# Peptides against a protein of PDB entry 3OAK: the designs that were tried, part 85

Target 1, 145 residues: chain A of PDB entry 3OAK
Amino acid sequence: DDLEQYLDEKILRLKDEMNIAAQLDIDTLNKRIETGDTSLIAMQKVKLLPKVVSVLSKANLADTILDNNLLQSVRIWLEPLPDGSLPSFEIQKSLFAALNDLPVKTEHLKESGLGRVVIFYTKSKRVEAQLARLAEKLIAEWTRP

## One batch from the design tools (peptide; made by RFdiffusion4, then SolubleMPNN)

Design b1_p22_2_s1 (from b1_p22_2, 11 letters changed)
Fold by OpenDDE base, seed 2:
Structure b1_p22_2_s1 (fold): chain B 145 residues (1-145), chain A 22 residues (1-22)
Amino acid sequence: as target 1 above (145 residues)
Amino acid sequence: SAKEKELEELNKEELELWKELE
């Protein structure tokens, strides 16, 4: 199917872009730690966020998103950074909102590692209360028999 | 400063928590 192939390629391209953005931000922060240059700012994920949100919010892309393990890239974006800081509040809020609307199944959690990072957000002292509660909600839904 | 020390401690705790979940 031509449409299915087109959608797969679209999601895979976004997945690659997300992974690159995450790595570039990590590289920036590692260099900041190494050199002490506080002018180094990690903003690649923030720049790409509107595109990510646009894709994740489309119901017609849900199957393609899940089948191509885009959630792995979502997990990567949510991980704590080298200095122990978290991604921006806007990134957190947007991604958790998207996760709340996706029909995530156990198989998707296994292949993405998403469960671990969401549990992290239920325990972190730096996470805003509203997002911690949403993380708890997701864990409860995903662990239902 | 006190704020800087607090942030440093929080960052340390975040990394420790993340490692514990591995």
Scores: peptide ipSAE 0.523, ipTM 0.874, DockQ to the pose 0.922
Fold by OpenDDE base, seed 5:
Structure b1_p22_2_s1 (fold): chain B 145 residues (1-145), chain A 22 residues (1-22)
Amino acid sequence: as target 1 above (145 residues)
Amino acid sequence: SAKEKELEELNKEELELWKELE
């Protein structure tokens, strides 16, 4: 199916872009720490966020998103940075909102590692209360028989 | 500074929490 192939390629390209953005931000932050250059700002994920949200919000892309393990890149974006800091609040809020609307199954959690990071957000002292509650909701939903 | 020390401690706790979940 031409459409199916097109959608797969679209999601895989986004997945790659997300991974690149995450790595570039890490590199920027590491360089900032090493050099003390405060003009270095990690903005690649933030710049790409609108595109990510646009894709994740499309109901017709849900199967393609899940089948291509885009949730792995979502997990990567949510992970604490090497210095222990978290992604921006806007990234957290947007991704958790998107996760709440996706028909995530156990198999998707396993292949993406998403369960671990969401549990992290239920326990972190730096996470906003509203997002911690949403994380708890997701865990409860995903652990239901 | 106090803020820097606090942030450092928070970051350390976050990393420890993340590692504990492995």
Scores: peptide ipSAE 0.522, ipTM 0.874, DockQ to the pose 0.915
Fold by OpenDDE base, seed 1:
Structure b1_p22_2_s1 (fold): chain B 145 residues (1-145), chain A 22 residues (1-22)
Amino acid sequence: as target 1 above (145 residues)
Amino acid sequence: SAKEKELEELNKEELELWKELE
């Protein structure tokens, strides 16, 4: 219906914006590594984060989020950066909170690659303990029959 | 500096961990 189409388009636009933001940050950090210019700061994801959080927090968008594989973009945002660092703590915290409230199923994990990155967060030495525990919780839930 | 070396090592370990999960 009209509403469904509208929501699909909204989520797909956000997905595209998220992917662009991630790539721009990667490009910035690669250039920072190449040139040594410490004034180059990756801020595109942080800039877009409020919009992402707003969408992910809406229960009425859950089906649309999952059906359009927005979780792939969430996974991309959580990946280690070219310099080996992680996305900002706020990004991590916000996205894991959102994941905790979404009815994620096995099929969504496969098509997004989200399982891999969440496992990463259970093992990383850089991740805050509270987020590592949440990551472990998610893995436990997703591996249950 | 020691801090820089520590960060470099941490970054290396992070990337290695990520690759191991491929």
Scores: peptide ipSAE 0.521, ipTM 0.871, DockQ to the pose 0.885
Fold by OpenDDE base, seed 3:
Structure b1_p22_2_s1 (fold): chain B 145 residues (1-145), chain A 22 residues (1-22)
Amino acid sequence: as target 1 above (145 residues)
Amino acid sequence: SAKEKELEELNKEELELWKELE
């Protein structure tokens, strides 16, 4: 199936781009910590966010997203940064909105590690109340029998 | 500054929380 192959490749490319963006931001922040250069700003994830949101919002891509473990990259994007800070509020809000609409199953949680990071968002003191509540909702849904 | 120290402590707590979930 040519279309299926095309979609798989599209998602895998996005996955790579997301992983690279995350690592570049981590490298930037680590360098900022090491050098004290406060002019170093981590912007790679923010720059890529519109593309990520566009893909995650497409219902017809849900199967491809889940089958290719794009949620692993979503998890990586949500992790706390080297300095203990969180990704931008916009990234958090967008990704949690997308997660809320995806038919995430237990197997996807296992292969992505998404459960751990969402639990983190229920406990973090830095997370906005609205997102903490959404994180709790997701955990409740994913832990249902 | 006191504010910087407070932020540093918060960041430390976030990292500890994250590691505890491993």
Scores: peptide ipSAE 0.522, ipTM 0.871, DockQ to the pose 0.898

Design b1_p22_2_s2 (from b1_p22_2, 11 letters changed)
Fold by OpenDDE base, seed 1:
Structure b1_p22_2_s2 (fold): chain B 145 residues (1-145), chain A 22 residues (1-22)
Amino acid sequence: as target 1 above (145 residues)
Amino acid sequence: SKEEEELEKLNKEELKLWEELL
């Protein structure tokens, strides 16, 4: 199936871009911590966010997203940063909104480690209340027998 | 500053929380 192959490649490219963006931001913040240079700002994920949101919002890509473990990259984007901070509020909000609309199954959680990071967001003192509630909602849905 | 110290404490707690989940 030509379309299926095209979509797979599209998602895999995005996955790679997301991973690179995350690593670049980590590197930036590590350097900021080491040098004290406050002019170093991690913004690679923010720059890529519109593209990520565009893909995650397309219903016709849901199967491709899940089959190619794009959720692993979503998990990576949500992890705490080296300085102990969280990704931008907009990133959090956008990704959680997208997760809420995806038919995530247990196998996808295992493959991606997404469950662990979402649990983190239910416990973090830095997470906005509305997102914490959404995280709790997701956990409840994913843990249903 | 006091604010910086509080932020540092929060950051440490955040990282600890994350590590506990790993």
Scores: peptide ipSAE 0.511, ipTM 0.872, DockQ to the pose 0.850
Fold by OpenDDE base, seed 3:
Structure b1_p22_2_s2 (fold): chain B 145 residues (1-145), chain A 22 residues (1-22)
Amino acid sequence: as target 1 above (145 residues)
Amino acid sequence: SKEEEELEKLNKEELKLWEELL
């Protein structure tokens, strides 16, 4: 199916872009730590966020998103950074909102590792209360039979 | 500053927490 192929390719491209953005931000922050140059700011994920949100919010892409394990990239984006900081609040908020609307199944959690990072957000002292609660909600939903 | 020190402390705790979950 041409449409299916197109959608798969679109999601896979986004997945790659997300992974690259994450790595670039990691590299930036590692360099910041090494050099002490506080002018180095990780901005790649933030720049890509609108595109990510656009894709994740589309119901017609849900199956493609899940089938191509885009949640792995979502997980990566949510992980704490080398300096211990978290991704921007907007990234957190946007991704958790998207996760809340996706029909995530156990198999998707296993192949993405998403569960662990969401648990992290239930425990972190730096996470906004509203997002911590949402994380708890998601965990509760995902652990249901 | 105190705020920066607190943030640094939180960053360390964050990393520790993450590592514990791995």
Scores: peptide ipSAE 0.515, ipTM 0.877, DockQ to the pose 0.959
Fold by OpenDDE base, seed 2:
Structure b1_p22_2_s2 (fold): chain B 145 residues (1-145), chain A 22 residues (1-22)
Amino acid sequence: as target 1 above (145 residues)
Amino acid sequence: SKEEEELEKLNKEELKLWEELL
């Protein structure tokens, strides 16, 4: 119906915006690496984070989020950056909190690649202990029958 | 500096870890 279509379009637009933000940050950091210009700061994801959190926190959008594979963009946002650093702590915290409340199924993990990145966060030496524990919790929940 | 070298090492290890999971 009209509402369903509206919600699909809303999520797909956000998905696109998230992907663009991620790529822009990657480009910024790659340029920083090649030029040595430490004044270059990747901030596109941070700027978009409030909107992402707002959408991910809406229970009525869960089906639309999952059906449109928004989790792929969440995965992209969580990946390590070109210099090996991680996205900001706030991004990590917000996304993991959102993931904890979503009814994620095995099929969503496969189509998004989310499982792999969350496993990464259980192993990374740079992840805050609280988030590492949450990542472990999610993996345990997603791998149970 | 020593701190910078350690950070660089950590970054390389981080990327290696990620690549191993791919």
Scores: peptide ipSAE 0.515, ipTM 0.873, DockQ to the pose 0.920
Fold by OpenDDE base, seed 5:
Structure b1_p22_2_s2 (fold): chain B 145 residues (1-145), chain A 22 residues (1-22)
Amino acid sequence: as target 1 above (145 residues)
Amino acid sequence: SKEEEELEKLNKEELKLWEELL
């Protein structure tokens, strides 16, 4: 219906914005690596984070979020950057908090690739212990019989 | 610097770990 369509479009717009932000940050960091210009700072994801958190925190959007594979963009945001660094701690913390509250199913993990990146966060030496434990919790929940 | 060297090593390990999961 009209409401469903509205919500779908809202989530799809956010998904697009998230993907663009991620790519812009990647481009910035790649250029920084190439030129050595340390004034180049990747800030697009950070700028968009409040909007992402606002959407992900709304229970009434959970189905729309999952149905439109917004988790793919969440996965993209969590991936290591070109130089091997991780997204900011605040991004990590916010997204993992959101994931913890979403009714993620196996099908969502498959279509988003989220499982792999969360496993990565259980193994990375750069991930804060608190988030590593949360990642482990999520994996356990998602793989329970 | 030593700190930069350690960070570089860590970043390389990070990328290796990620690539192994792909």
Scores: peptide ipSAE 0.514, ipTM 0.874, DockQ to the pose 0.907

Design b1_p22_2_s3 (from b1_p22_2, 8 letters changed)
Fold by OpenDDE base, seed 2:
Structure b1_p22_2_s3 (fold): chain B 145 residues (1-145), chain A 22 residues (1-22)
Amino acid sequence: as target 1 above (145 residues)
Amino acid sequence: SEEEKELEELNKENLELWKELE
């Protein structure tokens, strides 16, 4: 119906915005690495984060989020950056909190690649302990029968 | 600095870990 279509378009627009933000930050960081210009700061994801959190926190959008594979963009945002560093702590914390409340199924993990990145967060030495524990919790929940 | 070098090494380990998970 009209509402369903509206919500789909809303999520797809956000998905696109998230992907663009991620790529722009990658481009900025790559340029920073190659030029040594430390004044270059990647801020596109941080600027968009409030909107992402707002959408992910809406229970009525859960189906639309999952059906449109928004989790792929969440995965992209969580990936290590070109130099191997991680996205900001606030991004990590916010996204993991949102993931904890979503009814994620095995099929969503496969189509998004989210399982791989969450496992990464259980193993990375740069991840804060509290987030590593949360990542472990998610893996346990997703692998249970 | 030594701290910067350590951080750089951790980042390299992250990249290796990420590739291993592929």
Scores: peptide ipSAE 0.652, ipTM 0.925, DockQ to the pose 0.975
Fold by OpenDDE base, seed 4:
Structure b1_p22_2_s3 (fold): chain B 145 residues (1-145), chain A 22 residues (1-22)
Amino acid sequence: as target 1 above (145 residues)
Amino acid sequence: SEEEKELEELNKENLELWKELE
């Protein structure tokens, strides 16, 4: 219906915005590595985070989120950065919280690649213990029959 | 600093881990 189409488009636009933000931050960080200019700070994801959290927190958008593979962009945001560092703790915490409340199924993991990055968060020494535990929880839930 | 060295090492390990999961 019209509302469904509207919501699909909104989610797809957000997905695009998230991908752009991620790439811009990567570009910034790569430039920082290349030039040694420590004043270069990646801020695009942080700026967009409130909007992302707002969307991910809406239960009525869950199906739209999952059907449009917004989780792919969530995965991208969680990936280690070019220098091996992680996105800000706030981004990690917010996204994992959102993931915990979404009815993620195996099919969504496959199409988004989310499983790989969540496993990464169970293993990385840079990940806060609370998020590592949550990552373990998510993996356990998603791999259940 | 020692802290910077530690973070650098951890980041290196992250990159290795990420590649291993690929």
Scores: peptide ipSAE 0.653, ipTM 0.926, DockQ to the pose 0.986
Fold by OpenDDE base, seed 1:
Structure b1_p22_2_s3 (fold): chain B 145 residues (1-145), chain A 22 residues (1-22)
Amino acid sequence: as target 1 above (145 residues)
Amino acid sequence: SEEEKELEELNKENLELWKELE
């Protein structure tokens, strides 16, 4: 199926871009911590966010997203940063909104590690209440027998 | 500032929490 192959490649490219963006931001923040240079700002994920949101919002890409473990990259983007801070509020809000609309199954949680990070968001004191509530909702849905 | 110190403590707690979930 030509369309299926095209979509797979599209998602895999995005996955790679997301992983690169995350690593670049981590490198920037680590350097900021080490040097004290406050002019170093991590913004690679923010720059890529519109593209990520666009893809995650497309219903016709849901199967491709899940089959190619794009959720692993979503998990990576949501992890606490080197200094323990969280990714930007916009990243958090956008990704959790997208997760809420995806038909995530247990197997996807295992292969992506998404369950761990969402639990983190139910417990972290720095997470906004509205996102903590959404995280709780997701956990409840994913743990249903 | 006190606010900065508070955020620093919260960030430390985040790191500890994240490790606990491993």
Scores: peptide ipSAE 0.653, ipTM 0.926, DockQ to the pose 0.981
Fold by OpenDDE base, seed 5:
Structure b1_p22_2_s3 (fold): chain B 145 residues (1-145), chain A 22 residues (1-22)
Amino acid sequence: as target 1 above (145 residues)
Amino acid sequence: SEEEKELEELNKENLELWKELE
């Protein structure tokens, strides 16, 4: 219906914005590495984070979020950066908090690739212990019989 | 600095780990 379509479009727009933000930050960081210009700062994801958190925190959007594979963009935001560093701690913390409250199913993990990146966060030495434990918790929940 | 070197090594390990998970 009209409401469903509206919500789908809202989530799809956010998904697009998230993907663009991620790519812009990657481009900035790659240029920084290439040129050595330390004035180049990747800030697009950080700027968009409040909007992402706002959407992910709304229970009434959970189905729309999952159905439109917004988790793919969440996965993209969590991936290691070109130099192997991680996105900001605030991004990590916010997204993992959101993931913890979503009714994620196996099908969502497959279509988003989220499982891979969460496993990464259980193993990376640069991940804060608190988030590593949360990642392990999520994996345990998602693999529960 | 030593700290920078450590972070560089950790970042390299991250890249290796990420590739291993592919």
Scores: peptide ipSAE 0.654, ipTM 0.926, DockQ to the pose 0.985

Design b1_p22_2_s4 (from b1_p22_2, 10 letters changed)
Fold by OpenDDE base, seed 2:
Structure b1_p22_2_s4 (fold): chain B 145 residues (1-145), chain A 22 residues (1-22)
Amino acid sequence: as target 1 above (145 residues)
Amino acid sequence: SEEEKELEELNKEELELWKELL
């Protein structure tokens, strides 16, 4: 219906915006690496984060989020950056909190690659302990029958 | 500096860890 279509379009637009933000930050950091210009700061994801959090927190959008593979964009946002750094702590914290409340199923993990990146966060030496524990919790939940 | 070298090494290890999971 009209509402379903509207919600699909809304999520797909956000998905696109998230992917663009991630790529812009990657481009910024790659340029920083090649030029040595430390004044170049990757801030596109941070700027978009409030909108992402707002959408991910809406229970009525859960089906639309999952059906449109928005989790792929969440995965992309969580990946390590070209210089080996991680996204900001606030991004990590916000996304993991959102993941904890979503009814994520095995099929969503496969189509998004989310499981792999969350496993990464259980192993990374740079991840805050509280988030590493949450990552471990999520993996345990997702691997349950 | 030593701190910069440590960070560089940590970043390298982080990337290697990620690549191993792919």
Scores: peptide ipSAE 0.514, ipTM 0.869, DockQ to the pose 0.923
Fold by OpenDDE base, seed 5:
Structure b1_p22_2_s4 (fold): chain B 145 residues (1-145), chain A 22 residues (1-22)
Amino acid sequence: as target 1 above (145 residues)
Amino acid sequence: SEEEKELEELNKEELELWKELL
């Protein structure tokens, strides 16, 4: 009850922070494209990554993570950036590692859109082979009868 | 440069791939 509410609020706060970080990075990169100012660097997701990893790695938070659709924010973080580039390798690696340890169900895939982005990582020419293979593994696990 | 051109093309393909999945 009280604990459940506390955990929900914790995850929802993180979700909000993740979404803000993603948007700030998008804004930075869009401005970089518009102005040509190469001093503009998108760093908000990277700054928040340790906190995200810390939360995603805790088994006791798995249900709360899934119930509050934190995977939607994970999906957002994995999407290509405005210029078509990908988030940093460390972000990719960390999030895919976390996904591999979560008991993701079909309903979570649907409500988050995570399936599409993971499929993207199986097809992208820019994704490291190791992560592409992991993406394929996840797809296979999530689609098994 | 050629490298910049290659990266630009790759990024373009990346975006196209992503849009196709949406």
Scores: peptide ipSAE 0.511, ipTM 0.869, DockQ to the pose 0.900
Fold by OpenDDE base, seed 1:
Formats: C-alpha cells, sequence, structure tokens
Structure b1_p22_2_s4 (fold): chain B 145 residues (1-145), chain A 22 residues (1-22)
C-alpha cells in the first residue's frame, strides 16, 4: 500500500525530528547549567510543536502514529528537563490534548513509557491543575479492565 | 535569594519524583 508506506515514512521522519529537538534542548540546558549563561534558551521543541500538533490531530494518522511508536517521542518531550523544569506549558497542553483524542492501548503505553510520564504529571507540584486533572483522566481510562 | 533557593528545591523534588517512577 503506497499510502500506508507514505504515512509510515512521514511519521518516522517526524519521530526523528522530535527526538533531535528534545536532545538539542537537553544539551542547551545542560550547557546553561554548566556555564551559567542565561542567554542559552531551549526552544527546539517549541519550534517544532506546530508540526507535531498538526500530525497528532489528524484522525487518519492515528494508526500510523501508534504503530510507529510516536508516543515514545511524545513521552520524551514531556519528561523533566536537566534543570528540573518542565517543557513549556504550551507543549504540555498541546500534547495532553492530543493524547486525549488518540485510541491509546496498553501495548502502546508499554512500548512508549507514556504511562509513567503521565503519572508523573499527576504528582508534580509544578503542573497546572487543569493538566493534572487531564492526566488523571487519562490514567483512569488506560487502567480500566 | 530565597526565591532562587525555593526554585532549586522544587527542581530537586521534580527530578527525584521522576527518578522514583523509573
Amino acid sequence: as target 1 above (145 residues)
Amino acid sequence: SEEEKELEELNKEELELWKELL
């Protein structure tokens, strides 16, 4: 199936871009911590966010997203940063909104580690209340027998 | 400053919380 192959390649490219963006931001913040240079700002994920949101919002890509474990990259984007901070509020909000609309199954949680990070967001003192509630909602849905 | 120390402690707590889940 030509379309299926095209979509797979599209998602895999995005996954790679997301992973690179995350690593670049990590490197930036590690350097900021080491040098004290406050002019170093991690913004690679923010720059890529519109593209990520565009893809995650397309219903016709849901199967491709899940089959290619794009959720692993979503998990990576949500992890605490080296300085202990969280990704930008907009990133959090956008990704959680997208997760809420995806037909995520247990197998996807296992292969991505997404469940662990979402649990983190239910417990973090820095997460906005509305997002914490959404995280709790997701956990409840994913743990239903 | 006190604010900086508070933020630092919060950052530590966040990282510890995350590590506990790993």
Scores: peptide ipSAE 0.519, ipTM 0.868, DockQ to the pose 0.848
Fold by OpenDDE base, seed 3:
Structure b1_p22_2_s4 (fold): chain B 145 residues (1-145), chain A 22 residues (1-22)
Amino acid sequence: as target 1 above (145 residues)
Amino acid sequence: SEEEKELEELNKEELELWKELL
């Protein structure tokens, strides 16, 4: 199916872009740690966020998103950074909102590792209370039979 | 500043927490 192929390619391209953005931000922050140059700011994920949100919010892409394990990239984006900081609040908020609307199944959690990072957000002292509560909600939903 | 020191400590705790979950 031409449409299916198009959608798969679109999601896979986004997945790749997300992974690249994450790595670039990691590299930036590692360099910041090594050099002490506080002018180095990780901005690649933030720049790509609107595109990510646009894709994740589309119901017609849900199956394609899940089938192509885009959630792995979502997980990567949510992980703490080398300096121990978290991704921007906007990234957190946007991704958790998207996760809340996706029909995530156990198999998707296994192949993405998403569950672990969401648990992290239930425990972190830096996470806003509203997002911690949402994380707890998601965990509760995902652990249901 | 004290705020920066606090943030550094929080960052350290975040990394520890994350590593504990791995």
Scores: peptide ipSAE 0.518, ipTM 0.872, DockQ to the pose 0.953

Design b1_p22_3_s1
Fold by OpenDDE base, seed 4:
Structure b1_p22_3_s1 (fold): chain B 145 residues (1-145), chain A 22 residues (1-22)
Amino acid sequence: as target 1 above (145 residues)
Amino acid sequence: GLSKEELEKWEKEAEELVAKYE
């Protein structure tokens, strides 16, 4: 119906924006590595984060979010960056918090690759302890029978 | 919920990812 279509388009637009933001940040960091220009700062994800959080927090968008595999873009945002660093603490914290309120199922974890990445956050020594605990909480929740 | 097999698979892959960057 009209609402469903509208919501699909909304989520797909955001998904595209997220992917673009991620790629732009990757490009920035790659250029930083190549040129040594430390003034190059990856800001695209941070700039878009409020919108992402807003959307992820909407209960009426949950099904649309999951059905359109927006979690794939969430996964992309959580992946290690070209310089080996992780996304900002704020991005991690915000996304983990948002994920905690979504009715994520195994199928969503598989199709998005998010499960593997979140497990990574439980294992990486570069992750802040509080975020590692959040990741563990998510994994525990998703593995619940 | 997530199967044991799938979980173990992802854990292995995650460990590989950790090893790649740490």
Scores: peptide ipSAE 0.575, ipTM 0.933, DockQ to the pose 0.814
Fold by OpenDDE base, seed 5:
Structure b1_p22_3_s1 (fold): chain B 145 residues (1-145), chain A 22 residues (1-22)
Amino acid sequence: as target 1 above (145 residues)
Amino acid sequence: GLSKEELEKWEKEAEELVAKYE
């Protein structure tokens, strides 16, 4: 119906915006590495984060979020950056918190690649201890029968 | 939920990712 179509379009637009933000930040950091221009700062994901968190927190959007594989864009935002760093602490914290409240199933983890990336956060030496524990908690919940 | 087999597969892939960047 009209509402379902509206919600699908809303999530797909956000998914596109997230992917664009991620790519722009990657491009910025690659140029920073290439030119040595330390004035180049990757800010696109940070600017969009409040909107992402707002959408992920809405219970009435959960099915639409999962059905349209928005978690693929969440996974992309969590991946290591060209300079070897991880996304900001705030991005990690906000996304892990949002994931904790979503009814994520195995099929969603597979189609998004999110499962592997969250496990990465349990193993990386560069992840803050408190966020590593949150990642471990998510994995424990997703492995329940 | 996530099967033991799938979990082990992803753990291996995650370790490879760690090795790539650390």
Scores: peptide ipSAE 0.570, ipTM 0.932, DockQ to the pose 0.768
Fold by OpenDDE base, seed 1:
Structure b1_p22_3_s1 (fold): chain B 145 residues (1-145), chain A 22 residues (1-22)
Amino acid sequence: as target 1 above (145 residues)
Amino acid sequence: GLSKEELEKWEKEAEELVAKYE
């Protein structure tokens, strides 16, 4: 219906924006590495984060989020960056919190690649302990029968 | 929920990712 179509379009637009933000940050960091210009700061994801959190927190968008594989973009945002760093603490914290409230199913984890990345956060020594624990919590919940 | 097989597959891939960056 009209509402469903509207919500689909909204989520797909956000998905596109997230993907663009991620790529722009990658480009910025690659250029920083190439040129040595430390004034180049990757901030596109951080700028968009409030909007992402707002959308992910809305119960009425849960089905649309999952059906349109927005979690693929969430996965992309969580991946390591060209300079070897991880996304900001705030991004990690916000996304893990949002994921905790979504009715994520196995099929969503598979089609998004999110499962593997969250497991990565349970194993990486570069992840803050509190966030590693959040990742572990998610994995534990997703492995329940 | 996730099967043991799927979980082990992802764990292996995650470990490879860790090895790549650490």
Scores: peptide ipSAE 0.576, ipTM 0.934, DockQ to the pose 0.779
Fold by OpenDDE base, seed 3:
Structure b1_p22_3_s1 (fold): chain B 145 residues (1-145), chain A 22 residues (1-22)
Amino acid sequence: as target 1 above (145 residues)
Amino acid sequence: GLSKEELEKWEKEAEELVAKYE
């Protein structure tokens, strides 16, 4: 119906925006490394984060989020950057919190690749302890029979 | 829920990811 189509388009637009933001930040980081210009700051994901969190927090969008594999973009945002750096603490915290309220199932974890990445956060020594615990909590919930 | 097999698979892959960057 009209609402369903509207919601799909909304989520797909956000998905695209997230992917673009991720790529722009990667480009900025690479240029920063290449030029040494410390004024180059990767801010695209941070700028978009409030919108992402807002969408992820809406119960009425849960099915649309999961059906359109928005979690793939969430995964992209959480992945280590090519240079090995991690997304900001705020991004990690916000996304893990948002994920906790979504009815994520195994199929969603598989199609998005999110499961592996969240497990990564339970193992990486570069992740803040509190965020590692959040990741562990998510994994524990997703592994319930 | 996530199967033991899938979990172990992802754990292995996650460890590889850790090893790649740390």
Scores: peptide ipSAE 0.574, ipTM 0.933, DockQ to the pose 0.796

